Peptides against a protein of PDB entry 7UQJ. Designs and how they scored, part 294

Target 1, 160 residues: chain A of PDB entry 7UQJ
Amino acid sequence: PELYQNFNITPPRGVLFHGPPGTGKTLMARALAASCSSDERKITFFMRKGADILSKWVGEAERQLRLLFEEAKKHQPSIIFFDEIDGLAPVRSSKQEQIHASIVSTLLALMDGMDNRGQVIVIGATNRPDAVDPALRRPGRFDREFYFPLPDVKARFKIL

## One batch from the design tools (peptide; made by RFdiffusion4, then SolubleMPNN)

Design b2_p26_7_s4 (from b2_p26_7, 13 letters changed)
Fold by OpenDDE base, seed 1:
Order: sequence, then structure tokens, then C-alpha cells
Structure b2_p26_7_s4 (fold): chain B 160 residues (1-160), chain C 160 residues (1-160), chain D 160 residues (1-160), chain A 26 residues (1-26)
Amino acid sequence: as target 1 above (160 residues)
Amino acid sequence: as target 1 above (160 residues)
Amino acid sequence: as target 1 above (160 residues)
Amino acid sequence: MVPPLEGRLEEVTGPRRELTVEVKLP
């Protein structure tokens, strides 16, 4: 929020962090939240795990998503972080389609319904960006993607 | 490995990284692996997810653990990182006891069987250290624990 | 501190976290500080920004560094985190040489003067490790380096 | 009662200059 405001840039509605497990996607999202909040301007950070929304709230997942976005809107500036977002919005597969389709449709509508003036950023983290429904990866949703590479030894040597 | 070798210290057999999700446990393990590897001395980093070992290898989990430790021993200095280790070695609960007991017993034996001269460090990451079998948290196993707090306001206030 | 003490390892005097901006270096330093402190053993985390020491304390920077290290020594176990350390200890360039040379010399002396029994770790974070005076990157100073990779340029360009 | 949003981190404030990290390891 502040980073983009300080730059007079409309914050993206959604940012997808992707890369192998343990590349610091979640840590980065928290760091960004931490760095964007000052003593004067606190950022509220909401975390959800994609699989938890499906497993804990079968039949209420849509309502829980709405409540999450409403709470994030009430506590602006805010970040909604979906860890393992591929577990929330998998690519449409034939056997679990209806439940997932409703949740994805709800998430899409919530991301689309965020006024560009809102200080709510959605960050999705995944190890499998291709397992995320392509509808979420369109402009106005998760339209920005950050790859988190493995810390390879070559990266150390490019810094030595 | 190198960190402890450069300090002439016997590396612990096991280190438990615990703390809330997205506190950088996995990134830290990778960063430690990366930092301990030089151009002259590469550390091999093995990652497994606890649930994957159970779900993919029902009946072969013990063999897969043995193979993992053998591979780590062949590629010394090495780090074995178990992400979500509570999913691999849950506290013994009455209904799934036999399969979990065998896997835990195998992991214990593998950790105990590591020669103190071995350059293999095992890092377990969990959000629930109390969900890890206490037998793994004993001396000579995951005898060192690192808490990764949320960058929460209270952690900030305890940091203030 | 505790990590190295629990390992009977002489803690490094300095660890350099390097990598592009927004790679979580600062958050990792905080997470390390946090993870090294227990209920029984609190770690004091000192943060300074390299440029702030130069800009705020022209003529007192050496004194402020000494005070910082003394305070860190009083509050052991402790971490001194220099964010943007390249701003504190730039590679010796001809026009600003004398002021920077004195500050760098003071920092070197402070890092060298830490008794190996001291529980003070210095963490430097930079986006430009090659902009850090090589004298700081020698054994007994920032002798350990951790690379924090960018989310690859493709991620930046897909975000641009 | 809406269960408290699991994983709500209220007040991720910016890097304060002096942080005394008191983290309780068990």
C-alpha cells in the first residue's frame, strides 16, 4: 500500500508470488507488510492457507472469503495473503468442479469489486503457478507475478 | 555443515525450526544451506514435505527415509530439510499408530545412526512443535529448536 | 548468539546478507534475532541504517558506532543489524574518503575488538555487496555471506 | 462470533530502529 502510494502508483489488486517451496514467498509478503507499515500507518496483514478455506469451511468458503475481504477493507491499508493459493483456486478439474468453481468465482468477484482506491493488496503464494486458475491470473486480479528462485550457489557467486 | 566445521563444532544431528507459517523457516534453512556452501564446498540441500512422505509412499515411507539419508550421506556436506515435519512424525495417536510408529522409529534410528563425524544436518520445520513426537525432540535428534515468531506487533513490542 | 553458543561455535563477528531489494534480508535478520531469543534468553536486536549513521551524525558517526557496540555488548546476547551497510562502509572512493575511512576503520576495530566470547552478532544487509569495503568482508568481520536472490527479472518484467 | 481470522497479523509496523527481540524458545 504505502510503497505504491509513496510512488503514486495504483497498487496492484493482486500479486502472485511463485517459486519452489521455501524460497521465502510468505516471508516476503510479511516483510512487505512490515515495511509498508509505519508508526503512523499500520498495515493489517491477513493470512489464509488455500487448503484450509476448502477443508474447514465446506459450504461456507464463499462467505469466509467475503468476510475476509470485508475485514481487510475495514482495516485498510491491508494485505490479504493466500498461502498455497493453488489449493484455493485449482485449475478447473472435472470431479470437484462445482465447489471450486463457486469459490473461484467468489474470489474473482471480490478481487474485481475492490475499488482501485482501496488500500487492499492481495498476495497469493504458490509453488505451482500453472495450478492456479488462469482466470485469477488476468488483469485486475493477480496481474503481477513474482518468481522466487531457489537460492542457488551461483547466486552466492554472483554476489561474491 | 561448514558453519559448524569452520568453527570446529560437531554439527547437531537435528535442528527444529518452529513458528507460525510464513516466518521464513524454509527460507532460513535454504539460506543456511546456501551460506554454508562455497564454490569449493557445495552443500547438497534435500527437501521433503512430511505429508508427501506419508501420502505418496504408504508402506514405503521407511524405505524412502533410508534412501534420503543414504543420498544425503553420499552428498556430504548436506542438509535434509523436512518441511511440515509434524506431518511425518505426529504425536502417537491411537487410530493411525502402527504406520506412524514405524516411520517415526525409522527416522529416530536414522538420526541416531548418523556418525557425529557426518556432515549431514537434519532440519525439521513445523508450525506445531508440540505435534512432533517427543522422541524426535530428545538429545541426539532434534535437540536444538529455533522459534520463528511472526513479525507480530507483540513480537515488535517485545522487540521494542 | 544462542545458535552458535548452543553449538559451542564462536559466533561469526559478522554476517552479510546480500541480494536485491525486497528479498527479505531485513525480515530474515529479524526472524533470526527472534528465533535466537527464548523466554529464558532474550536477544536484543539493534537496527541501524547505513546512510542514517552518515547523514545524521557527520562527525559523530564513530562515536555512535562505539555507543551502539557498547550497548549491544551490555545487552548480550544481541544482534546489530546494519540495513543498507553499503551506505555505511562504501568502497573507498577518492572524494568522500576521509570521513568514510574513519567510519570504516572504526567499524573494523569494533568488529575486531569483539571478544570471541561475546554474544554480539553483526548482520549487514546490502543490495550491493561489491559496494561494501572489502576490508569488512575479511575473516573475523563479515566473513559469512548470504545471498537473497531476486525474484528473477522475468518476475519484475511481468510485474512491470 | 466470527472466529478470529487465523493468521491475522495486526500492525505489521515498519522496521523500528532498535528492536529488542525477546522470543521465548521453550
Scores: peptide ipSAE 0.000, ipTM 0.290, DockQ to the pose 0.040; fails the geometry check
Fold by OpenDDE base, seed 2:
Structure b2_p26_7_s4 (fold): chain B 160 residues (1-160), chain C 160 residues (1-160), chain D 160 residues (1-160), chain A 26 residues (1-26)
Amino acid sequence: as target 1 above (160 residues)
Amino acid sequence: as target 1 above (160 residues)
Amino acid sequence: as target 1 above (160 residues)
Amino acid sequence: MVPPLEGRLEEVTGPRRELTVEVKLP
């Protein structure tokens, strides 16, 4: 967050980190949270796993998302990190699709409901950006996407 | 990798990466795998998730572990990375505990059955080292443990 | 580090981590230090910032470098991590250039003075590998270089 | 009682502990 303020760059509301598993998406999110916290201005880091939102909070996932965003807003500047955000994507099964659609719709509404002046950044991490609902990837939501490449073969040779 | 050669440290068969989620355990495992590959000598990186071993291969998990170790041995030098290896730990439910105990026992046997000259390294990553079966944390298995701390405030100032 | 022993690679005296800021260079250095420590054999991790060597120790920087290497040698196996090592590079200003040249020369001498069997590894991190004195990047010094890519150029523009 | 938001990663701003990566081997 502070990085964006320092660069006079309007921080995105949502940033999608995508790339192969173990490319440091979560680490980068933490490093960003870390890099943006000053002694005077601590960033609160909220983390949720996409699959946990579905599995732990069946029927309350929407409420938990709302509470998460409210807490993030209370504790701004803050980062909400959704790990495995593709886990919030509709699975092609009808009943699950309705539940997923509701959760995604809630997330969309929460992201849209953030004022552009809010010091809440949402970071989604996924190994499958194509599995993330295209609605989440639109302007005003996860409108910034970062590919975390595997360290190139050449980088492999040099760490030796 | 080269760091250990200088230190005259016998490479462990198994390395346990532990620390808070998103501290780069998986990234480090990949970076290590990357660091060890040369143009002449590519390291094969095998990755499995502890929960996947239990969930995807109910009743075949032991066989899949054996196949994994065989493939790793065929493709040595190799790294087997178990992400969320605490997911192989017994859940306090009796039936699951037996299945978990069998899988852990298989993993123990596979790690013990590696010759000390084998070019197969096993890396386990966990957010909860105390949830990993102490038998896995013994000499000749995951006998090396690495704490991945959260980047402290001082690391914050240095990532900038 | 242990991975290097398996790969029959002579560990470098010096490793240059280069890449854009926030790419995890410092984290990797720490995780490497972590990865090399055992209960029986703790690796001592020394960290200095290039700019701090110049700014905090005006006129004593050479002595502080010597002391650092001596301490690292006493506490071997050890890692000396120089963050922002390009901060030790001569800035094109005449008076600073002489001071920087002396510090770099001292660092060169210290790196050259390490026996190839010394259990002291020097890791330099820089955002600007081209700003690092080419003399530091020669065999027997920072002879291994690791590029920490940002996620692709498009991802760079989006982290901003 | 809504269970407290499990997974509040509290303040990443712990006190300046030097990242002494103590690797405890067993």
Scores: peptide ipSAE 0.000, ipTM 0.260, DockQ to the pose 0.056; fails the geometry check
Fold by OpenDDE base, seed 4:
Structure b2_p26_7_s4 (fold): chain B 160 residues (1-160), chain C 160 residues (1-160), chain D 160 residues (1-160), chain A 26 residues (1-26)
Amino acid sequence: as target 1 above (160 residues)
Amino acid sequence: as target 1 above (160 residues)
Amino acid sequence: as target 1 above (160 residues)
Amino acid sequence: MVPPLEGRLEEVTGPRRELTVEVKLP
């Protein structure tokens, strides 16, 4: 948040956290949400899991996404966090592909419909960035990507 | 491992991490594995996801669990981390209940079969501790439980 | 970084991460740095350890701090991360107090000399926020503080 | 944020002790 303001960068609408499992992507998103709140300015944090969007919202997933973005807009400033956003990826069944395509299309439209002046940030977390629909990774959507490496010894040497 | 050795505490066989989504359970398990390793003592970290045990190991889940514990024993000291261990829970279909019962029974037997002298620790993470089979939460299995709270709003105000 | 821009918040020049050892302060700083980088926009991440500023830079610490800020300014956008910033604190020897006072004075001057429009963020991490010179914690310096709590004692007693 | 266990995340995130955690992913 603060870094981008100093940089006179148009803040991304969407941020993609990617990296191996258990690298702290979800924790980071929560920490960012916490860090951006204050006594004067509470940030509302919404969380959804990609797999839940498919499984829990069968037949209502699009409506639930719309409601999520509406609630996020009503409770500005807000963060929408999609954990395991690659869980929106199509499973190789034709019926699941159609449901996926519709849900992804809805998410794309919702991200495109966010006014750049809106105080809503979308954070997606994935272990498989290549499984995230490339359309979500374009400018105006998840246009910023953050790699969470494993603390490998060489990455520790770059981390040190 | 090292912390329990230093304290002359019999290390728990199993540790259950529970708390709301995105509280850093998986990160903590990795951090524990990393913190317990040294230049002199490398800890081998194995990770599995509960849902993957059901879906990817259909018909072989028991064998794969046995192999996992054997590999963990060969690579001592080691940690086996089960992320979303509640994903082993039966879904309300009789066929899924039977598959679950067999997998859970195998996991119970493997945890019971760990010699207390073994340098293998099992960590389970869940958002739904009550969805974890109570048999897994008994002494000699996941007998230690760690609650990962959400950072309280007051703690958020101190974080901000 | 991005979140503060969306919120029209003047980004802090300095952010203090504080909390008990092993609370992930250093990890968070790195993840923030990684998070703020993209393929199009690489953020330069500088790291120093407070104890190293005293021990490795004996007699040159002030010059090294100046060079660090100059390099950070040349490689904008950039993050300067001071791990264990309380390691700049005086140890109870009069000679160390004088060296500390000079180094802290230099750091204060460097932080004050950062134009608010500069694309340099300073992150300090400490386990002892009360050991950080109060002058560093004033507006225009480390004016944002993030507490990384331990799991609460009741959660610790459920953890233990 | 789950507050990490005392000392443990600093050792994960802290200076180069060559903690080669070979994560054998299957």
Scores: peptide ipSAE 0.000, ipTM 0.283, DockQ to the pose 0.038; fails the geometry check

Design b2_p26_7_s4 (from b2_p26_7, 13 letters changed)
Fold by OpenDDE base, seed 5:
Structure b2_p26_7_s4 (fold): chain B 160 residues (1-160), chain C 160 residues (1-160), chain D 160 residues (1-160), chain A 26 residues (1-26)
Amino acid sequence: as target 1 above (160 residues)
Amino acid sequence: as target 1 above (160 residues)
Amino acid sequence: as target 1 above (160 residues)
Amino acid sequence: MVPPLEGRLEEVTGPRRELTVEVKLP
């Protein structure tokens, strides 16, 4: 939010972090959340795991998504981070279509219902961007994508 | 490996990264793997997810763990990173005891069977260190633990 | 660089990472460097320690800074990371004023001489943001600040 | 309610090698 304000740029509604597992997508999202809040403007960081929404919130996944977005709206400026978003919103494959379709449709509606002026940014992290429903990767949703490559061998030497 | 060599410290056999989800445990493990490999010494980074070992390797999880440790031994110096290790080796809860106990026992034996001179480091990441079998958290196994706290709200201003 | 390009955001000239020692500022800078470089666009990550510039490059600190910025310009897109930047650019205290003032003035000039279109990002890390010369913390320099708060004590013990 | 995640990162001081990272952006 504030980066975009300080740059006079409209923040994207949604940002997709993708790359090999353990490339720091979740850390980066937290670091981003942790880097956007001033003493003057606390950003609230909401994190959910896609697989947890499907597994722990079976039958309430839509309601929990709505509550999450409402809570994020109440605590603006805020970041909603979906870790493993490919687990929440997989590409529609035939047999589990109805439940996945409903969760995806709810997430789409929640992202579309964020006024562009909303100080809520949604960050999705995935190891498989191609496994995310293309409807989520459209403008006004996860319209910005960041690849988190494996840190190259040369980058590696100085942290240790 | 090289961090410990540069400090003249014997590398731990196992390091547990714990903390809230998305605190960068996996990134840190990759950054560590990345930072330990020189132009002179490429570290091979093996990554597995605890939940994937249970879900994808049903009935072969022990064999796959053995193969992983053998491959890591062949590609020394190496790092084996278990993401969500609490999913692989949960604290013994009654009903799924036998399968989990066998995987845990295999992982214990594989960690114990690494000679301290082996340039193989095992990193486990978990959001719930208390959900990891205490047998894995003993000396000679995951005897080193790192808490990854959430970056504080003040860090928040500048990345976004 | 590319994060900002993908967001259609002009990258800041300078980002200050601050927080207690051992808060992952260096790791985050590396992870950022690691996350900003594609197969199509290698980001060159230059790291220097503020104290090393003063201690190892006595009498050549200004020249080494110039060379660093020139090399970073040649290897665009690039990140220059100054670890312990408070050691390089301390707040002007009376007795060592002249040498520190010259290095600070050189760093200021180098940061000001980066056209905003330059794909060079400067990241400074410090444990004491209030010990950094306020001239560096102005717009067009380290105009973006990130607080890295301490992991709870349990996190520290096992990385070392 | 997932509590607001107020955590602090720590600096790992290891040997300083040049970090060349190649990231493919899509």
Scores: peptide ipSAE 0.000, ipTM 0.324, DockQ to the pose 0.034; fails the geometry check

Design b2_p26_8_s1 (from b2_p26_8, 12 letters changed)
Fold by OpenDDE base, seed 5:
Formats: structure tokens, C-alpha cells, sequence
Structure b2_p26_8_s1 (fold): chain B 160 residues (1-160), chain C 160 residues (1-160), chain D 160 residues (1-160), chain A 26 residues (1-26)
């Protein structure tokens, strides 16, 4: 807060972790959660997979998202980590428009509805940032993007 | 190879990486692949997700597994990494028995059919080792298990 | 800070993350930075690569290090993360003695000059802890070492 | 390869974006 307040920067509501699979996006999100947790200020880490929300909660995905955000808000400070967010909110392709549109709209509304005073951070991880709906990548949503490069293979060849 | 040859240890055909999500299982599999790759001996890393094999290849999942193992065998030395293998080979629950049984049976046969001379390693990653068919966890298949603990929170308290 | 104050532990001036490439060292450092930042106490994360400091700042590496530490001190609490610190501060080998000696000496002086009240943590990540100048690994510098195992090196030897 | 250039460019952009930005998550 103080640095964001000092720079008039709205704290990111969402962070997009993107990069090749197995670059440690999920590990980072957990490491983030656990390092933000002090003895005094435990951060509650909520983890969901995009595909799980779509497949397990067909017709309830919106409700499950709402419940997740409510639970995260109840357990502030909190991190909501969406692994494979490209599975939850793919770029609207014509044939799957309605169901995905509703889930995306719900996620957008939930991210927009996070009061700037709320200590809830949303982390989306994807291997395909371009497969995430551009509406999620706008300011006030996933406005920060972290590229997880493959660990430098050249560094390995220098090590071997 | 040489170390296993020297110790008369049958190289594990499969390794199960298990632990909480975001403990670096996938990162590790990539790190393994790239550390085993030297300038002289590049290891080909094949990555698939269990859910992708089930969802994208409905009716071809068995064929895609065969092709994957053939391709891995053609590009030896190779690592086949199944991320979320609990999605590929769930414990046989009554309602989905036939389709899952065929995929599991195909994966079992492919792992059993890996000649001990084959430089193909299979890594399965799961957040739920108990959700993986016990037949896959038997000797000659995923006979080695690695627990990926959450990064020791105490180590963080020692850093902070 | 509070935890160190509570335990009468002098906050480590430096932490060495070491282990094979792609074990999440850089990942952990970013995660540490992000997690030590609370609403009240934002941590500024400065990231540099050892090789970048040497290659991009030929003749200015010492000045760039000083500026980095000054900036980190200005934006306290701060984390300075040196990725590939073995590239910044290699063990003095005879042929590169003078230039590396000055950079190492500058980094040593900067780490020694961090007042115990300064909320600046230095994290060095390396794949080669033995390639880091032993002077950096002394108490009051990188006095904490975290091994990022590849999952069980015995596992690698059991996998390979 | 175009992928390596894209990776390097995204690495550069990521490095430039993360050079001096306070990563405040909380």
C-alpha cells in the first residue's frame, strides 16, 4: 500500500504469470503466498485450476467463482491462484461463446468488485497468455504480467 | 545410464512426482530433462497433460499414447512427462470404468513394453498420488516416488 | 524485521540460493520479495543478473552495484536479487583477477556497509556455489545458504 | 528461431518491466 499510495499506483488486483509449462509459475504463486505470510499475517492461499472449474462445476462455475472470492475475502489477506487460467477464461472463440462468456464475465465482475482496500490478490498462471481473454489483461484486473522463462539452457551448458 | 549400469540397478521406467500443487514438479521434470541433456546427449522432452489426453483425444487417447511412446523411443534418450497424470489414469471408479480402463491399460502396456535398454524415462506428476491407479505405482512402472514438499516455511522464517 | 527483532537474530545481509538450474531459485527470490511485501510494508525487489552486470556494464559494474545498493537503501525495505551471482563474483581465478577482484571487493564492501538496521536483503542465486568467491559466503554477507535440490539428487541417480 | 527471439524479447521486456518495479503483492 504505501509504495502504491506514494506512486499513485493502484495495487494490482491480478497478476498474470505466463511462460512455458514447468517454469515454476505455480511454485511461485505458492512461494508468494507463503512468503507474504508472517507469523502475524498469515496469507490464505486458494488454488483452483481453470479446467477443474469448467469441467467439475459445469453450470456452477460462476457460483464456485463467487464462493471462492467470498471465501478469499473472508480469509484476508488472501491469494487466489488460478492455475491454467487459459482453461477458465479462453479467448472467446465463436463456438463456445455463451458458457465461457458467462465465466469470463463473472471473473471480470469479481476482479472489478475487489475493493482497493481488499487484501485479495488474484494470480493467474498460463502457458498461453494470448489464449487468455484480453478483457482479463486490462488495468484493474490482471494488469501485471510476469514472464517465467525456461531456466536458461545456456546456463546449464555452462554448468555442465 | 552408466551409473545404473555400474550399480546393476534397473533404471526406473517411471517416476511419480507427487506433492501439493505448485511445488515445482513440472519445473523439476524440465530441470531433469535439461540437466541430463549434455552437448553430446540431448534429451528429448515430451510433455503431455493427463486432462489434455482425455479431453482432446477422445477415442484416440490410446493411439496418441502409443504415438507418444514411439516418438519418445525414436528420439532417445527421452523423457515423457505426464503432468497431472491423475487426470490420465485415475483410480478406476465404477462410472467411468471402460474408457479409463483402456487408457490405463494402454499406459501400463506401454510402460511394461519399455525395454530395459530403452533410454525413455516416464515422469508422472500429480497432486494426488492416491488418485493414480495403483497398477501404475507397481514395480517396473512408476516404481519411484518423489514427494515435493511445499518449500519449507521455516526456511522462509530463517530468511526473513 | 519483526521476526528478527523478536528472535534477536541479526537479519541476514545475504542469502545464497544454490542448486541446479531450474530448481526455482529465481522463482523463490521473487516469491520472497512479493511475500515480504505487506500492505504496510512494501518490499522493493531489485533484480540483476551477474552476467548482465559484467557484460553490459564493462567498466561501470562497480558504479552500477553502488547505484543498485543506494537505490535499494532508498526504497527500503528492499531485496536485491542477483541471479547467476557466480557470473558477478566468480572465484578468483588467476587470469581474470583484477576486474573480478574489483567487482567482488565492491560487492563485499556494499554488503559489509549494510547497517544492521538496514532493511535490505541481498539474495544471490547460483547454480555453482563453489564458483562464488568464498569471501561472499562469510558471516555478515551470504551467511545463509539454501540448497534448491533438484528433487532428490539420489532420485536423479535413481532415475538416470 | 522466431521462438528464441520471442523468448529473448519477452525476457527483455520482462526484465525491463521487473528491473525496478516494486513487486508489491500485498
Amino acid sequence: as target 1 above (160 residues)
Amino acid sequence: as target 1 above (160 residues)
Amino acid sequence: as target 1 above (160 residues)
Amino acid sequence: SEQQQLIQQRQKESQERFKDEPVEFF
Scores: peptide ipSAE 0.016, ipTM 0.369, DockQ to the pose 0.071; fails the geometry check
Fold by OpenDDE base, seed 2:
Structure b2_p26_8_s1 (fold): chain B 160 residues (1-160), chain C 160 residues (1-160), chain D 160 residues (1-160), chain A 26 residues (1-26)
Amino acid sequence: as target 1 above (160 residues)
Amino acid sequence: as target 1 above (160 residues)
Amino acid sequence: as target 1 above (160 residues)
Amino acid sequence: SEQQQLIQQRQKESQERFKDEPVEFF
């Protein structure tokens, strides 16, 4: 919210950081959280991995998401950062396991349930924006998307 | 090592990160050191600024470079990161102070003295690749160069 | 200005980015400058290195600082980014060279001379906040500080 | 080295600080 109010930008409920792996998505999210804190106004930074929510919390992932959003709301201003959100919210398919469908529906409901005046920003990071459920990319959810380009492929190949 | 093996890239002895200031060269070097560290295999990250080696170690810079390379070899796998390497190893000129000439010659010798099988990577970062002594940019030294472009202004606009 | 008005935060004249080297301070400052620009409202980003101002402009550093602030004021909204500000404005000591004392006094006067309504933000980046003159860290100068922690190894691994 | 310990300590501290903690805005 504050990040966006300050820019005279309508605060998105969600921000999708996308781009090839290693483009600085997670770093930028942390650095944004840091840059929006102050001595007087600390931003609470919640970080979850999409894959960790699925794997560690089989059957509890829905509850963990609710708790995360409640805690983020309690600690406003706050940022919820989902790293690898494509792992949490894969594209809906007829073959999608009921577990993943429930988690996606829960995340949608939680993002829809955030008041536009809430000082909770949700940042999703993915290497595969097309692997994120399009329902999450709609207005009022991850309605702002940020491409982290590969620094010129030649520049990365050599760093590695 | 693993970073380069996984890319099927012959591990350079030296990697030159170059590009405009604030393109994330230092961050990338640290993130690489981080990303190659595992719970089982921590990479030791040595960082020096070119200007600090010149200014703080007047008359000892050569010794400090030797100690740095010895320590890096002792703590393999390791990364030596020279931030602002253009400050340490300016282009050779007839006006080059004897101090700078000695430091450049020492750095050349240290890079040449690294066995190809060593798990020591040297990363030099500069905003001015043309201000780095061409002798350092030869094969077996900083033989791989990475341009860090300014992330497109538009790509960053979105991250905030 | 906009960056701070929208947080309902009194816009600092100056922002100190501090933290370990390679934590993305310079990258963040550029990302902020980028993110506050728009197609209609470009932020002019001025960048100087503390050490470069001292070394390149011996005897002219004061004039160069004045010109920089005048140019930033002319190109509002603008960001002045001092990378390595601890190099430009070291802690005052009885042993501090007259040149450094003059530069610090000039920077203080320039920051104090900025109207609170000015669309000029000054960002100082340092790896050593305690090496920055405390006079620069007072209210109305670099009155907001931002710690750039080393992203956790695991958090950086994903950024790569 | 002391610097390596300091980097590891700061990395660990950063890990802890970003785990559901207020980002230290200095």
Scores: peptide ipSAE 0.000, ipTM 0.286, DockQ to the pose 0.082; fails the geometry check
Fold by OpenDDE base, seed 1:
Structure b2_p26_8_s1 (fold): chain B 160 residues (1-160), chain C 160 residues (1-160), chain D 160 residues (1-160), chain A 26 residues (1-26)
Amino acid sequence: as target 1 above (160 residues)
Amino acid sequence: as target 1 above (160 residues)
Amino acid sequence: as target 1 above (160 residues)
Amino acid sequence: SEQQQLIQQRQKESQERFKDEPVEFF
């Protein structure tokens, strides 16, 4: 809190983990949660899949997102990890586009509504960073991006 | 500080991340910086590429390294991450060897000149640990090494 | 300590990292140790291989485990990382089963004997979570599990 | 391949964004 105030550095509210499948994005998010948890400071790790937000929360996705952010704020410090956040991307069907647009708009509003004092970090993971709504990738949202490169398979075969 | 003084344990000033390309060395260094940052304690993460130190800082590389270490000390606690630190390795041309030797000598002096009280950690990443000057791998410098193994592709195919 | 007391949340004494070979389990454990280490708080990272506990410590494995936990407690905060912890699993020979059972029983007792105030975290890594004794996976032992998924090789080949 | 160039470019862009940035998770 105070350090962010002094340096005028907007805390990254959102971090986008992107890279080819199985570069360890989900693993890294869990590891960050574990490593930031000390005996003196437990970090609560909330995990949701983007596809599950759409499929399991049909008709309640916006409410479930609000509840998730409230729960994360209640249990701060906390990490909200959205795995496969590109699963919130519009599917090519117009009727699904409206549902996706509402969910994405709700997520935008929740990320914008996080006060700078909230010890809540949002991590999004995707294999398709270009499928993530550009509005989510703006400052104060997922404004930091970590690329997870694939191991160079050619270099693998040189070591094998 | 005090814990290091009491146990006579020289703080690892440098950590060498080594392993095949794309094992997540750079990602790990960033994740470490992020996870060591708490609300009470921001860690400033400085990133430089070894190849950029040679190519972009031609004729000023030593000065830029000094400025980097001064800036890291000013913004302590901090992590200096040298990606592709083997890019500071001698190129097979004698004229480049002298330039490389000066830069490596400056880096050695800067790592040696870090007081045990400086909350500055240096992380070097390489795909070629044997191309890193053995002098950098001595106690008080990059004295800890973390190998980043490739996923055993054979074991992967046994699970597929 | 205090935060665990206040929330009645038993500190995870043990974390099981499981997933296919080379998903970065060992890497993650090292990264966690590094990331939790600040200048004010060094985490001592103890690494042992399950197979080495059986093969190198033949006839003294129980004593070496006790010494390891005592050393970890002496150098708290600390992480004990057991790589290939399934290597403590019974080998199909009855005579080895008794030796394995003694070692596993000793590890169980050591994990149970960790006071909630000990800043000692135990991380076990395995490629075969089902080969880890179910008694080790109970609350107060390895009660948290992190799955390290393989990169979707199909998605890898779509990017290659 | 065009994909390898895109990967290298994205890696470079991601790396350049975090140059000298305070990585505060909290």
Scores: peptide ipSAE 0.011, ipTM 0.228, DockQ to the pose 0.082; fails the geometry check

